# Peptides against a protein of PDB entry 3JWR, part 31

Target 1, 323 residues: chain A of PDB entry 3JWR
Amino acid sequence: TRELQSLAAAVVPSAQTLKITDFSFSDFELSDLETALCTIRMFTDLNLVQNFQMKHEVLCRWILSVKKNYRKNVAYHNWRHAFNTAQCMFAALKAGKIQNKLTDLEILALLIAALSHDLDHRGVNNSYIQRSEHPLAQLYCHSIMEHHHFDQCLMILNSPGNQILSGLSIEEYKTTLKIIKQAILATDLALYIKRRGEFFELIRKNQFNLEDPHQKELFLAMLMTACDLSAITKPWPIQQRIAELVATEFFDQGDRERKELNIEPTDLMNREKKNKIPSMQVGFIDAICLQLYEALTHVSEDCFPLLDGCRKNRQKWQALAEQ
Target 2, 298 residues: chain A of PDB entry 3JWR as posed
Amino acid sequence: TRELQSLAAAVVPSAQTLKITDFSFSDFELSDLETALCTIRMFTDLNLVQNFQMKHEVLCRWILSVKKNYRKNVAYHNWRHAFNTAQCMFAALKAGKIQNKLTDLEILALLIAALSHDLDHRGVNNSYIQRSEHPLAQLYCHSIMEHHHFDQCLMILNSPGNQILSGLSIEEYKTTLKIIKQAILATDLALYIKRRGEFFELIRKNQFNLEDPHQKELFLAMLMTACDLSAITKPWPIQQRIAELVATEFWEQGDQVGFIDFVCTQLYEALTHVSEDCFPLLDGCRKNRQKWQALAEQ

## One batch from the design tools (peptide; aimed at target 1 N125 L189 G283 F284)

Design b2_p9_5 (made by RFdiffusion4)
Pose (drawn by RFdiffusion4):
Structure b2_p9_5 (pose): chain A 298 residues (1-255, 281-323), chain P 9 residues (1-9)
Amino acid sequence: as target 2 above (298 residues)
Amino acid sequence: AFLDGYDLF
């Protein structure tokens, strides 16, 4: 509760000061309070704060709530993951210049989604919770964890003093939630795979076009995956260390080049054809793929 | 994503 007091009264530094406009950004050296501040700057500089009548008091309580609903004991899938995804999402809309390609309802949804796309993640994949017959698997059909991440995001938005959406018309609120659901579910790697082929062709055939309502919401799913694993596009020292965490969390459940080829370069290449200013992601990606390949050969 | 992805390998 004091954490709210101190936060809801601190000055939010500029985006330039926070270097959150950068695809090469890192959080290693930020405090907890600082990361919440960057998030406020994100909402502010995306005009989400003013266009949706958000009270500083409410947004702060909500951001803090999401922070406390990420598990600390979990190696990689903790708050800093949700944060590093939202920052990548933020950097994509700004420096990658996509904000000029989509509505205010969509921008708000993407940000809220990117922040909460892994809430309460217990450090284990959908494959494991299904095979171990976790009650969550009994409750949800497909995309089990991602359904849960959403169930949580919504639970928090309905919490008192957390209705950062309270300013929306009922129609607005209704469709924003629809997009948020779609966004969080799209972070299921299975859906990314079962859908990307369709998108990679519209790109390949120079046919892809945003105006098409359907082609757009598909891209929105591809954008979510693009930020969800943006960590692979980081400078080597960072990618080196964050790969260490994904490493431990996976081994804990068990108790890189093939993946980048199979999952990543394919995607970031497509994102750049859609937006050239998004190339730093593709550059940083193949740059790390270079270093991992060299290490694989010892 | 990574956990699901690494499970494939």

Design b2_p9_5_s1 (made by RFdiffusion4, then SolubleMPNN; from b2_p9_5, 3 letters changed)
Fold by OpenDDE base, seed 1:
Structure b2_p9_5_s1 (fold): chain B 323 residues (1-323), chain A 9 residues (1-9)
Amino acid sequence: as target 1 above (323 residues)
Amino acid sequence: GFLDALDLF
């Protein structure tokens, strides 16, 4: 395609030029082509292209295929969300110095997972999928969408001309897919809530050890969540804009819940309660975000900008809630 | 509740 030709022939700017190592990164000013160029740079600077012998054209095609399999009619859970998740992962690995704590296969898996974690997202949560009796709800009992996202990820990875993992051994391939699956599934916040207590307790007791395979898996899950939620850490103007996108998507679901399911939506998804957004954001930060970024900062102090950003945005939302 | 609705961010 013309898009593939343009991407494959383009000079890829440095990570410094693209600012993709910054935790404060914004994609708002970037074209779709530029987001793809950023993605190539992430793979290159993490040594994934060289270490796993990726062909440039195959990587370009894969990136474009991933982008194409996000829906354009979804306000928040689209390519830009996936791209920002991956960028935060890249920043955490590089600037946050987490790269030195992980294997090359773990890094490969995390980057693929971050880009793929919401593939074909429909702008509705698992609860809606269950209550609407969607066909996907017949396939999976829990984490319905996350299983679907992984299935889409696997489909793309196996598609002709998109096989970026073809340079891996059989064992490396199996390991990578296992980690990708676990990482995508970890983005289900229900699973995060269930598992986070173990992680926080290990940190609190100073017993956290990445050499333990179980603790490694737990850490990768927490890191995925930290990157997925990273919009809450962004500079305030970016945070506000992303919060508006999230609210739009949630209100769209709430409207569908009224119309299609004849139910009253929760406050979070109720368009008539938009004035509750600031207080709900404070609640979200306190219940979900702060402790995670605190724990991540204990693992690597260079991740502090995420925690600092989260704290600053809590203050901003609290000030709005008091008006 | 609030937490049940979370596919936040």
Scores: peptide ipSAE 0.088, ipTM 0.849, DockQ to the pose 0.254
OpenDDE base, seeds 2, 3, 4, 5: peptide ipSAE 0.078, 0.082, 0.060, 0.087; ipTM 0.845, 0.844, 0.837, 0.845; seed 3 fails the geometry check

Design b2_p9_5_s2 (made by RFdiffusion4, then SolubleMPNN; from b2_p9_5, 3 letters changed)
Fold by OpenDDE base, seed 1:
Structure b2_p9_5_s2 (fold): chain B 323 residues (1-323), chain A 9 residues (1-9)
Amino acid sequence: as target 1 above (323 residues)
Amino acid sequence: GFLDGLELF
């Protein structure tokens, strides 16, 4: 395609030029082509292209295929969300120095997972999928969408000309897919809530050890969530704009819940309660975000900008809630 | 509650 030709022939700017190592990164000013160029740079600077012998054209095609399999009519859970998740992962690995704590296969898996974690997202949560009796709800009992996202990820990885993992051994391939699956599934916040207590307790007791395979898996899950939620850490103007996108998507679901399911939506999804957004954001930060970024900062102090950003945005939302 | 909606992030 013309898009593939343009991407494959383009000079890829440095990570410094693209500012993709910054936790404060914004994609708002970037074209779709520039987001793809950023993605190539992430793979290159993590040594994934070299270490796993990726062909440039195959990587370009894969990136474009991933982007194409996000829906344009979804306000928040689209390519830009996936791209920002991956960028935060890249920043955490590089600037946050987490790269030195992980294997090359774990890094490969996390980057693929971050880009793929919401593939074909429909702008509705698992609860809606269950209550609407969607066909996907017949395939999976829990984490319905996350299983679907992984299935889409696997489909793309196996598609002709998109096989970025073809340079891996059989064992490396199996390991990578296992980690990708676990990482995508970890983005289900229900699973995060279920598992986070173990992680926080290990940190609190100073017993956290990445050499333990179980604790490694737990950490990768927490890191995925930290990157997925990273919009809450962004500079305030970016945070506000992303919060508006999230609210739009939630209100769209709430409208559908009223119309299609004849139910009253929760406050979070109720368009009539938009004035509750600031207080709900404070609640979200306190209940979900702060402790995660605190724990991540204990694993690597260089991740502090995420925690600092989250704290600053809590203050901003609290000030709006008091008006 | 609020947490029930969080399956959406």
Scores: peptide ipSAE 0.101, ipTM 0.865, DockQ to the pose 0.241
OpenDDE base, seeds 2, 3, 4, 5: peptide ipSAE 0.091, 0.063, 0.097, 0.092; ipTM 0.858, 0.853, 0.860, 0.860; seed 3 fails the geometry check

Design b2_p9_5_s3 (made by RFdiffusion4, then SolubleMPNN; from b2_p9_5 with A1M Y6L)
Fold by OpenDDE base, seed 1:
Structure b2_p9_5_s3 (fold): chain B 323 residues (1-323), chain A 9 residues (1-9)
Amino acid sequence: as target 1 above (323 residues)
Amino acid sequence: MFLDGLDLF
């Protein structure tokens, strides 16, 4: 395609030029081509292209295939969300110095997972999928969408000309796929809530050890969630804009719940309750976000900008809730 | 808000 030719022939700017190591990064001004160039830079600067012998054209095709399999009519859970999740992962690995704590296969898996974690997202949550009796709800009992996202990820990885993992041994390939699956499934916030207590307790007791395989798996899950939720850490103008996108998607679901399922939507998904957004954001930050970024900062102090951003946005939302 | 429709509240 013309898009593939353009991407494959383009000079890829440095990470510094692209500012993709910044926790404050915004994609709002970037074209789709520029987001793809940023993605190539992430793979390159993490040494993934070299270490796993990726062909440039194959990587370009894979990136474009991933981007194409996000829906354009979904307000928030689209390519830009996946791209921003991956950028936060890259920043956490580089600027947050988490790269040195992980294997090359774990880094490879996390980056692929971040880009792929919401593939073919429909702008509705697992509860809607269950209540609507969607065919996906018959395949999976829990984490329905996350299983679907992984299936889409696997489909793309196995598609002709998209096989970015072809340089791996059979053992490395199996390991990578296992980590990708676990990382994508970890983006189900229900699973996060279930597992986070163990992580926080390990940190609190100063017993956290990345050499323990179970604790490593737990950390990768927490890191995925931290990147997935990273919009809450962004500079206030960026945070507000992303919150509007999330609200739009949730209100669209609430409208569908009312119309299609004859269900009264929750306050979060009720467009008539728009005035509650600031207080709901404060509640979300307190219940979900703060402790996660605190714990991540204990693992690596260089991740502090995520925690600081989250705290600053809490104050901004609180000020709006008091008006 | 960034909760994927989990009613945590």
Scores: peptide ipSAE 0.061, ipTM 0.850, DockQ to the pose 0.523
OpenDDE base, seeds 2, 3, 4, 5: peptide ipSAE 0.059, 0.059, 0.060, 0.059; ipTM 0.845, 0.847, 0.849, 0.846

Design b2_p9_5_s4 (made by RFdiffusion4, then SolubleMPNN; from b2_p9_5, 4 letters changed)
Fold by OpenDDE base, seed 1:
Structure b2_p9_5_s4 (fold): chain B 323 residues (1-323), chain A 9 residues (1-9)
Amino acid sequence: as target 1 above (323 residues)
Amino acid sequence: GFLDALELF
């Protein structure tokens, strides 16, 4: 395609030029082509292209295929969300120095997972899918959408001309797919809530050890969540804009819940409760975000900008909630 | 509760 030709022929700017190592990164000013160029740079600077012998054209095609399989009519859970999740992962690996704590296969899997974790998202949560009796709800009992996202990821990875993992051994391939699956499934916040206590307790007791395979898996899950939620850490103007996108998507679901299911939506998804957004954001930060970024900062102090950003945004939301 | 609502993200 013309898009593939343009991407494959383009000079890929440095990570410094693209500012993709910054935790404060914003994609708002970037074209779709520039987001793809950023993605190539992430793979290159993590040594994934070299270590796993990726062909440039195949990587370009894969990126464009991933982007194409996000829906344009979804306000928040689209390509830009996936791209920002991956960028936060890249920043955490590089600037946050987590790269040195992980294997090359884990890094490869996390980057693929971050880009793929919401593939074909429909702008509705698992609860809606279940209550609407959608066909996907017949395939999976829990983490319905996350299973679907992984299936889409696997489909793309196995598509002709998109096989970025073809340079891996059979064992490396199996390991990578296992980690990708676990990482995508970990983005279900219900699973995060269920598992986070174990992680926080290990940190609190100073017993956290990445050499333990179980603790490694737990850490990768927490890191995925930290990147997925990273919008809450962004500079305030970026945070506000993203919060508007999230609210739009949630209100769209709430409108559908009323119309299609005859259900009164929760305050979070109720368009008439728009005035509660600031207080709900404070609640979200306190209940979900702060402790996660605190724990991540204990694993790597260079991740502090995420925690600092989260704290600053809590203050901003609290000030709005008091008006 | 609020936590139940957070499972909606």
Scores: peptide ipSAE 0.080, ipTM 0.842, DockQ to the pose 0.220
OpenDDE base, seeds 2, 3, 4, 5: peptide ipSAE 0.043, 0.045, 0.055, 0.044; ipTM 0.804, 0.809, 0.804, 0.809

Design b2_p9_6 (made by RFdiffusion4)
Pose (drawn by RFdiffusion4):
Structure b2_p9_6 (pose): chain A 298 residues (1-255, 281-323), chain P 9 residues (1-9)
Amino acid sequence: as target 2 above (298 residues)
Amino acid sequence: AFLDGWDLF
């Protein structure tokens, strides 16, 4: 509760000061309070704060709530993951220049979604919770964890003093939530795979076009995956260390080059055809693929 | 994503 006091009264530094406009950004050296501050700057500089009548008091409580609902004991899938995803999402809309390509309702939804796309993640994959017959698997059909992450995001938005959406017309609120649900579910790697082929062709055939309502919401799913694993596009020292965490969390459940080829370069290439200014992601990606290949050969 | 991805290998 004091955390709220100190936060709701601190000055939010500029985006330039926070270097959150950068695809090469890192959080290793930021405090907890600082990361929440960057998030406020994100909402502010995306005009989400003014266009949706958000009170500083409410947004702060909500951001803090999401922070406390990520598990600390979880190796990679903790708050700093949700944060590093939202920052990548933020950097994509700004420096990658996509904000000029989509509505205010969509930007708000993507940011809220990127922040909460893994809430309460217990450090285990959908495959495991299904095979171990976790009650969550009994409750949800497909995309089990991602359904849960959303159930949580919504639970928080309905919490008192957390209705950062309270300023929306009922119609606005209604469709924003629809997009948020779609965004969070799209972070299921299975859906990314079962859908990307369709998108990779519209790109390949120089046919892809945003105006098309459907082609757009497909891209929105592809954008979510693009930020969800943006960590692979980081400078080597960072990718080296964050790969260490994904490493431990996976081993804990068990108790790189093939993946980048199979999952990543394919995607970031497509994102750049859609937006050239998004190339740093593709550059950093193959750059790390280069260093992991060299290590694989010892 | 990563966890599911690494499970494939």

Design b2_p9_6_s1 (made by RFdiffusion4, then SolubleMPNN; from b2_p9_6, 4 letters changed)
Fold by OpenDDE base, seed 1:
Structure b2_p9_6_s1 (fold): chain B 323 residues (1-323), chain A 9 residues (1-9)
Amino acid sequence: as target 1 above (323 residues)
Amino acid sequence: GFLDGLEMF
């Protein structure tokens, strides 16, 4: 395609030029082509292209295929969300120095997972999928969408000309797919809530050890969530704009819940309660975000900008909630 | 509840 030709022929700017190592990164000013160029740079600077012998054209095609399989009519859970998740992962690995704590296969899997974790997202949560009796709800009992996202990820990875993992051994391939699956499934916040207590307790007791395979898996899950939620850490103007996108998607679901399911939506998804957004954001930060970024900062102090950003945004939302 | 909506973040 013309898009593939343009991407494959383009000079890829440095990570410094693209600012993709910054935790404060914004994609708002970037074209779709520039987001793809950023993605190539992430793979290159993590040594994934070299270590796993990726062909440039195949990587370009894969990136474009991933981007194409996000829906344009979804306000928040689209390519830009996936791209920002991957960028935060890249920043955490590089600037946050987490790269030195992980294997090359884990890094490969995390980057693929971050880009793929919401593939074909429909702008509705698992609860809606269940209550609407969607065909996907017949395939999976829990984490319905996350299983679907992984299935889409696997489909793309196996598609002709998109096989970025073809340079891996059979064992490396199996390991990578296992980690990708676990990482995508970890983005289900229900699973995060279930598992986070173990992680926080290990940190609190100073017993956290990445050499333990179970603790490694737990850490990768927490890191995925930290990157997925990273919008809450962004500079305030970026945070506000992303919060508006999230609210739009939630209200769209709430409108559908009223119309299609004849139910009253929760406050979070109720368009009539938009004035509750600031207080709900404070609640979200306190219940979900702060402790995660605190724990991540204990694993690597260089991740502090995520925690600092989250704290600053809590203050901003609290000030709005008091008006 | 509030947590059910959080699955969308």
Scores: peptide ipSAE 0.093, ipTM 0.860, DockQ to the pose 0.229
OpenDDE base, seeds 2, 3, 4, 5: peptide ipSAE 0.093, 0.061, 0.089, 0.089; ipTM 0.857, 0.847, 0.854, 0.857; seed 3 fails the geometry check

Design b2_p9_6_s2 (made by RFdiffusion4, then SolubleMPNN; from b2_p9_6, 4 letters changed)
Fold by OpenDDE base, seed 3:
Structure b2_p9_6_s2 (fold): chain B 323 residues (1-323), chain A 9 residues (1-9)
Amino acid sequence: as target 1 above (323 residues)
Amino acid sequence: MFLEGLELF
């Protein structure tokens, strides 16, 4: 395609020029081509292209295929969300110095998972999928959408001309797919809530050890969630704009719940309760985000900008909730 | 994602 030719021939700017190592990064001013160039830079600077012998054209095609399999009519869960998740992962690995704590296969899996974790997202949550008796709800009992996202990821990875993992051994390939699956499933906040207590307790007791395979798997899940939620850590103007996109998508679901399911939506998804957004954001930060970024900062102090951003945004939302 | 977490509480 013309898009593939343009991407494959383009000079890829440095990570410094693209500012993709910054936790404060914003994609708002970037074209789709620039987001793809940023993605190439992430793979290159993590040594994934060299270590796994990726062909440049195959990587370009894969990135464009992933981007194409996000829906354009979804307000938040689109390519830009996946790209920002991957950028936060890259920043955590590089600036946060987490790269030195992980294997190349784990890094490869996390970056693929971050880009792929919401593939073909429909702008509705698992609760809506279940209540609407959608065909996907018959295939999977738990984490319905996350299983679908992984299936889409696997389909793309196996598609002709998109096989970025063709340089891996059979064992490396199996290991990578296992980690990708676990990382995508970890983006289900229900699973996060179930597992986070173990992680926080290990940190609190100073017993956390990344050489333990179970604790490594737990950490990868927590890191994935931390990157997925990273919009809450962004500078206030960016945070506010992203919160509007999230609210738009949730209100669209609430409107569908009224129309299609004949139910009153929750406050979160009720367009008439827009005035509750600030207080709901404070509640979300306190219940979900703060402890995660505190724990992540204990694993690597260089991740502090995520915690600091989350704290600053809590104060901003609290001030709006008091008005 | 921010607001989705509140449905879990």
Scores: peptide ipSAE 0.063, ipTM 0.849, DockQ to the pose 0.631
OpenDDE base, seeds 1, 2, 4, 5: peptide ipSAE 0.067, 0.062, 0.063, 0.062; ipTM 0.855, 0.846, 0.849, 0.846; seed 1 fails the geometry check

Design b2_p9_6_s3 (made by RFdiffusion4, then SolubleMPNN; from b2_p9_6, 4 letters changed)
Fold by OpenDDE base, seed 4:
Structure b2_p9_6_s3 (fold): chain B 323 residues (1-323), chain A 9 residues (1-9)
Amino acid sequence: as target 1 above (323 residues)
Amino acid sequence: GFLEGLELF
C-alpha cells in the first residue's frame, strides 16, 4: 500500500526527537504516520529489531495492521490509546529503567501487548457485551474483550507479511505468546483488582523478587495496568483532554444502555451527571491508581514521575470537585 | 457498579 511504502521509506527520528522517553509525552500533535514512526523507534531502541531479526518492511506492515484494526469511531479505545499505552511502556522501560529488570522476550511481549491490548475495541465494557448477549459473550465467561483483543493480536501476528516473530525459535515464540496473552488479559481491571493485593503485600514486606517466576508474571501484569491507566499521570491539560474522551465513550455507552437495553446507566456513564466527573476521578485515583504507581515506584524509583503526575491530577480533580 | 464502569479504562 501507499501508506506502507511511505512508512517503510521514512527516516525514523531519534527517541529524543520524538520525546517518547518522556512520561509527559502527548500524541495530540502527531499524525498517524508519526505515531507509526514512534512505534518503530520503540522497537529499535529496545533492541528488539536487532535481537529478533525483524525485517523493516514486516515491522512496518505489522504496525499498520495493528493500527488498522482499531476502530476510528470509538472516542477513547482507539489506536491513540494503544499507542499511548505502548509509549508509557517504552518510557517505563527506558526512563524508568525497568528494561534492566526484564528479559528481551518479556520486553518484546510487553510492547506487542501494549500496542495490541485493545484491538477491535467497540467502545463498551465487558458488562455491556455480556448484557447485550453479544456472540463474544458466548465464547468467553471472563475478560471477554481481552480474549478478543488477544485473538485479534494473534491473527495479525500470523498474517502474511506481518510475522514480526518469525526470527524466534519455537520455544521463544511460545514464551512470547504466553506473555502477550497474560499481559493483554491483565488489562482487565477486574483481574487487576483481584491480583494487586498480592503485589502490594510483597512490596510492603520487602519480599518482592523479580527472580521468582510467579512474581515476575505478577509484575508484568501490574506494569501493563500502570501503562494502560497512564493517562491519569499526564500533565493536567493532557489529563483533562483524555478524561473528556473517556467520558464521551462512557456517555455513548450509557446512551446505548438506555436505548438498546432499557437500563438507567450508572453515574459514570450517565450524561446527565457530567458534574460528578471530578469526584469520580478522585475516587478512581484513590481506589485504583495511587497504590499502583506507589508500588511501581518502589520497584523502580525512576518511575516516580508517574506517581507524581497521578498525585498532581488528584489535587486538580479534587479542587474541581469542591467547586 | 463504579468499578464495572472502570473496566473501560
Scores: peptide ipSAE 0.109, ipTM 0.862, DockQ to the pose 0.249
OpenDDE base, seeds 1, 2, 3, 5: peptide ipSAE 0.100, 0.097, 0.097, 0.107; ipTM 0.861, 0.861, 0.860, 0.861

Design b2_p9_6_s4 (made by RFdiffusion4, then SolubleMPNN; from b2_p9_6, 5 letters changed)
Fold by OpenDDE base, seed 2:
Structure b2_p9_6_s4 (fold): chain B 323 residues (1-323), chain A 9 residues (1-9)
Amino acid sequence: as target 1 above (323 residues)
Amino acid sequence: GFLDALEMF
């Protein structure tokens, strides 16, 4: 395609020029082409292209295929969300110095997972999918959308001309797919809530050890969630704009819940209760985000900007909730 | 519930 030709021929700017190592990164000013260029830079600077012998054209095609399989009519869970998740992963690996704690296969899997974790997202949660008796709800009992996202990820990876993993051995390939699946499934916040207590307790007791395979898996799950939620850590103007996108998607679901399911939506998904957004954001930060970024900062102090950003945004939302 | 809404993040 013309898009592929343009991407494959383009000079890829440095990570410094693209600012993709910054936790404060914003994609708002970037074109779709520039987001793809950023993605190429992430793979290159993590040594994934060289270590796994990726062909440039194949990587370009894969990135464009991933981007194409996000819906344009979804306000938040679109390509830009996936891209920002991957950028936060890249920043955590580089600036946060997590790269030195992980294997190349784990890094490869996390980056693919971050970009793929919401593929074909429909702008509705698992509860809606279940209640609407969607065909996907017959395939999976829990984490319905996350299983679908992984299936989409696998489909793309196996598509002609998109096989970025073709340079891996059979064992490396199996390991990578296992980690990708686990990482995508870990983005189900229900699973996060179920598992986070074990992680926090290990940190609290100073017993956390990445050499333990189970604790490694747990850490990768927590890291995925930290990147997925990273909008909450962004500078206030960015946070506020992303919160509007999230609210739009929630309200769209609430409108569908009224129309299609004949139910009254929760306050979070109720367009008429938008005045509660600041207080709900404070509640979300306190219940979900703060402990995660605190624990992550204990694993790597260089991740502190995520915690600091989260704390600053809590203050901003609290001030709005008091008005 | 609250968990169902959180799945949107």
Scores: peptide ipSAE 0.072, ipTM 0.833, DockQ to the pose 0.227
OpenDDE base, seeds 1, 3, 4, 5: peptide ipSAE 0.071, 0.049, 0.072, 0.065; ipTM 0.835, 0.823, 0.832, 0.829; seeds 3, 5 fail the geometry check

Design b2_p9_7 (made by RFdiffusion4)
Pose (drawn by RFdiffusion4):
Structure b2_p9_7 (pose): chain A 298 residues (1-255, 281-323), chain P 9 residues (1-9)
Amino acid sequence: as target 2 above (298 residues)
Amino acid sequence: AFLEGWELF
């Protein structure tokens, strides 16, 4: 509660000061309070704060709530993951220049979604919770964890003093939530795979076009995956260390080149055809693929 | 994502 006091009264530094406009950004050296501040700057500089009548008091309580609903004991899938995704999402809209390509309702949704796309993640994959007959698997059908991440995001938005959406017309609120649900579910790697082929062709055939309502919401799913694993596009020292966490969390459940080829370069290449200013992601990606290949050969 | 991805390899 004091954490709210200190936060809801501190000056939010500029985006330039926070270097959150950068695809090469890192959080290793930021404090907890600083990361929440960057998030406020994100909402502010995306005009989300002014266009949706958000009170500084409410947004702060909500951000803090999401922070406390990520598990600390979980190796990679903790708050800093949700944060590093939202920052990548933020950097994509700004420096990658996509904000000029989509509505205010969509930008708000993507940011809220990117922040909460893994809430309460217990450090285990959908495959495991299904095979171990976790009650969550009994409750949800497909995309089990991602359904849960959303159930949580919504629970928090309905919490008192957390209605950062309270300023929306009922119609606005209604469709924002629809997009948020779609965004969070799209972070299921299975859906990314079962859908990307369709998108990779519209790109390949120089046919892809945003104006098409459907082609857009597909891209929105592809954008979510793009930020969800943006960590693979980081400078080598960072990718080296964050790979260390994904490593431990995986080995805890058990108790890189093939993946980048299979999952990543394919995607970031497509994102750049859609937006050239998004190339740094593709550059950093193949750059790390280069270092991991060299290591694989010892 | 990574967890499911690494499981494939």

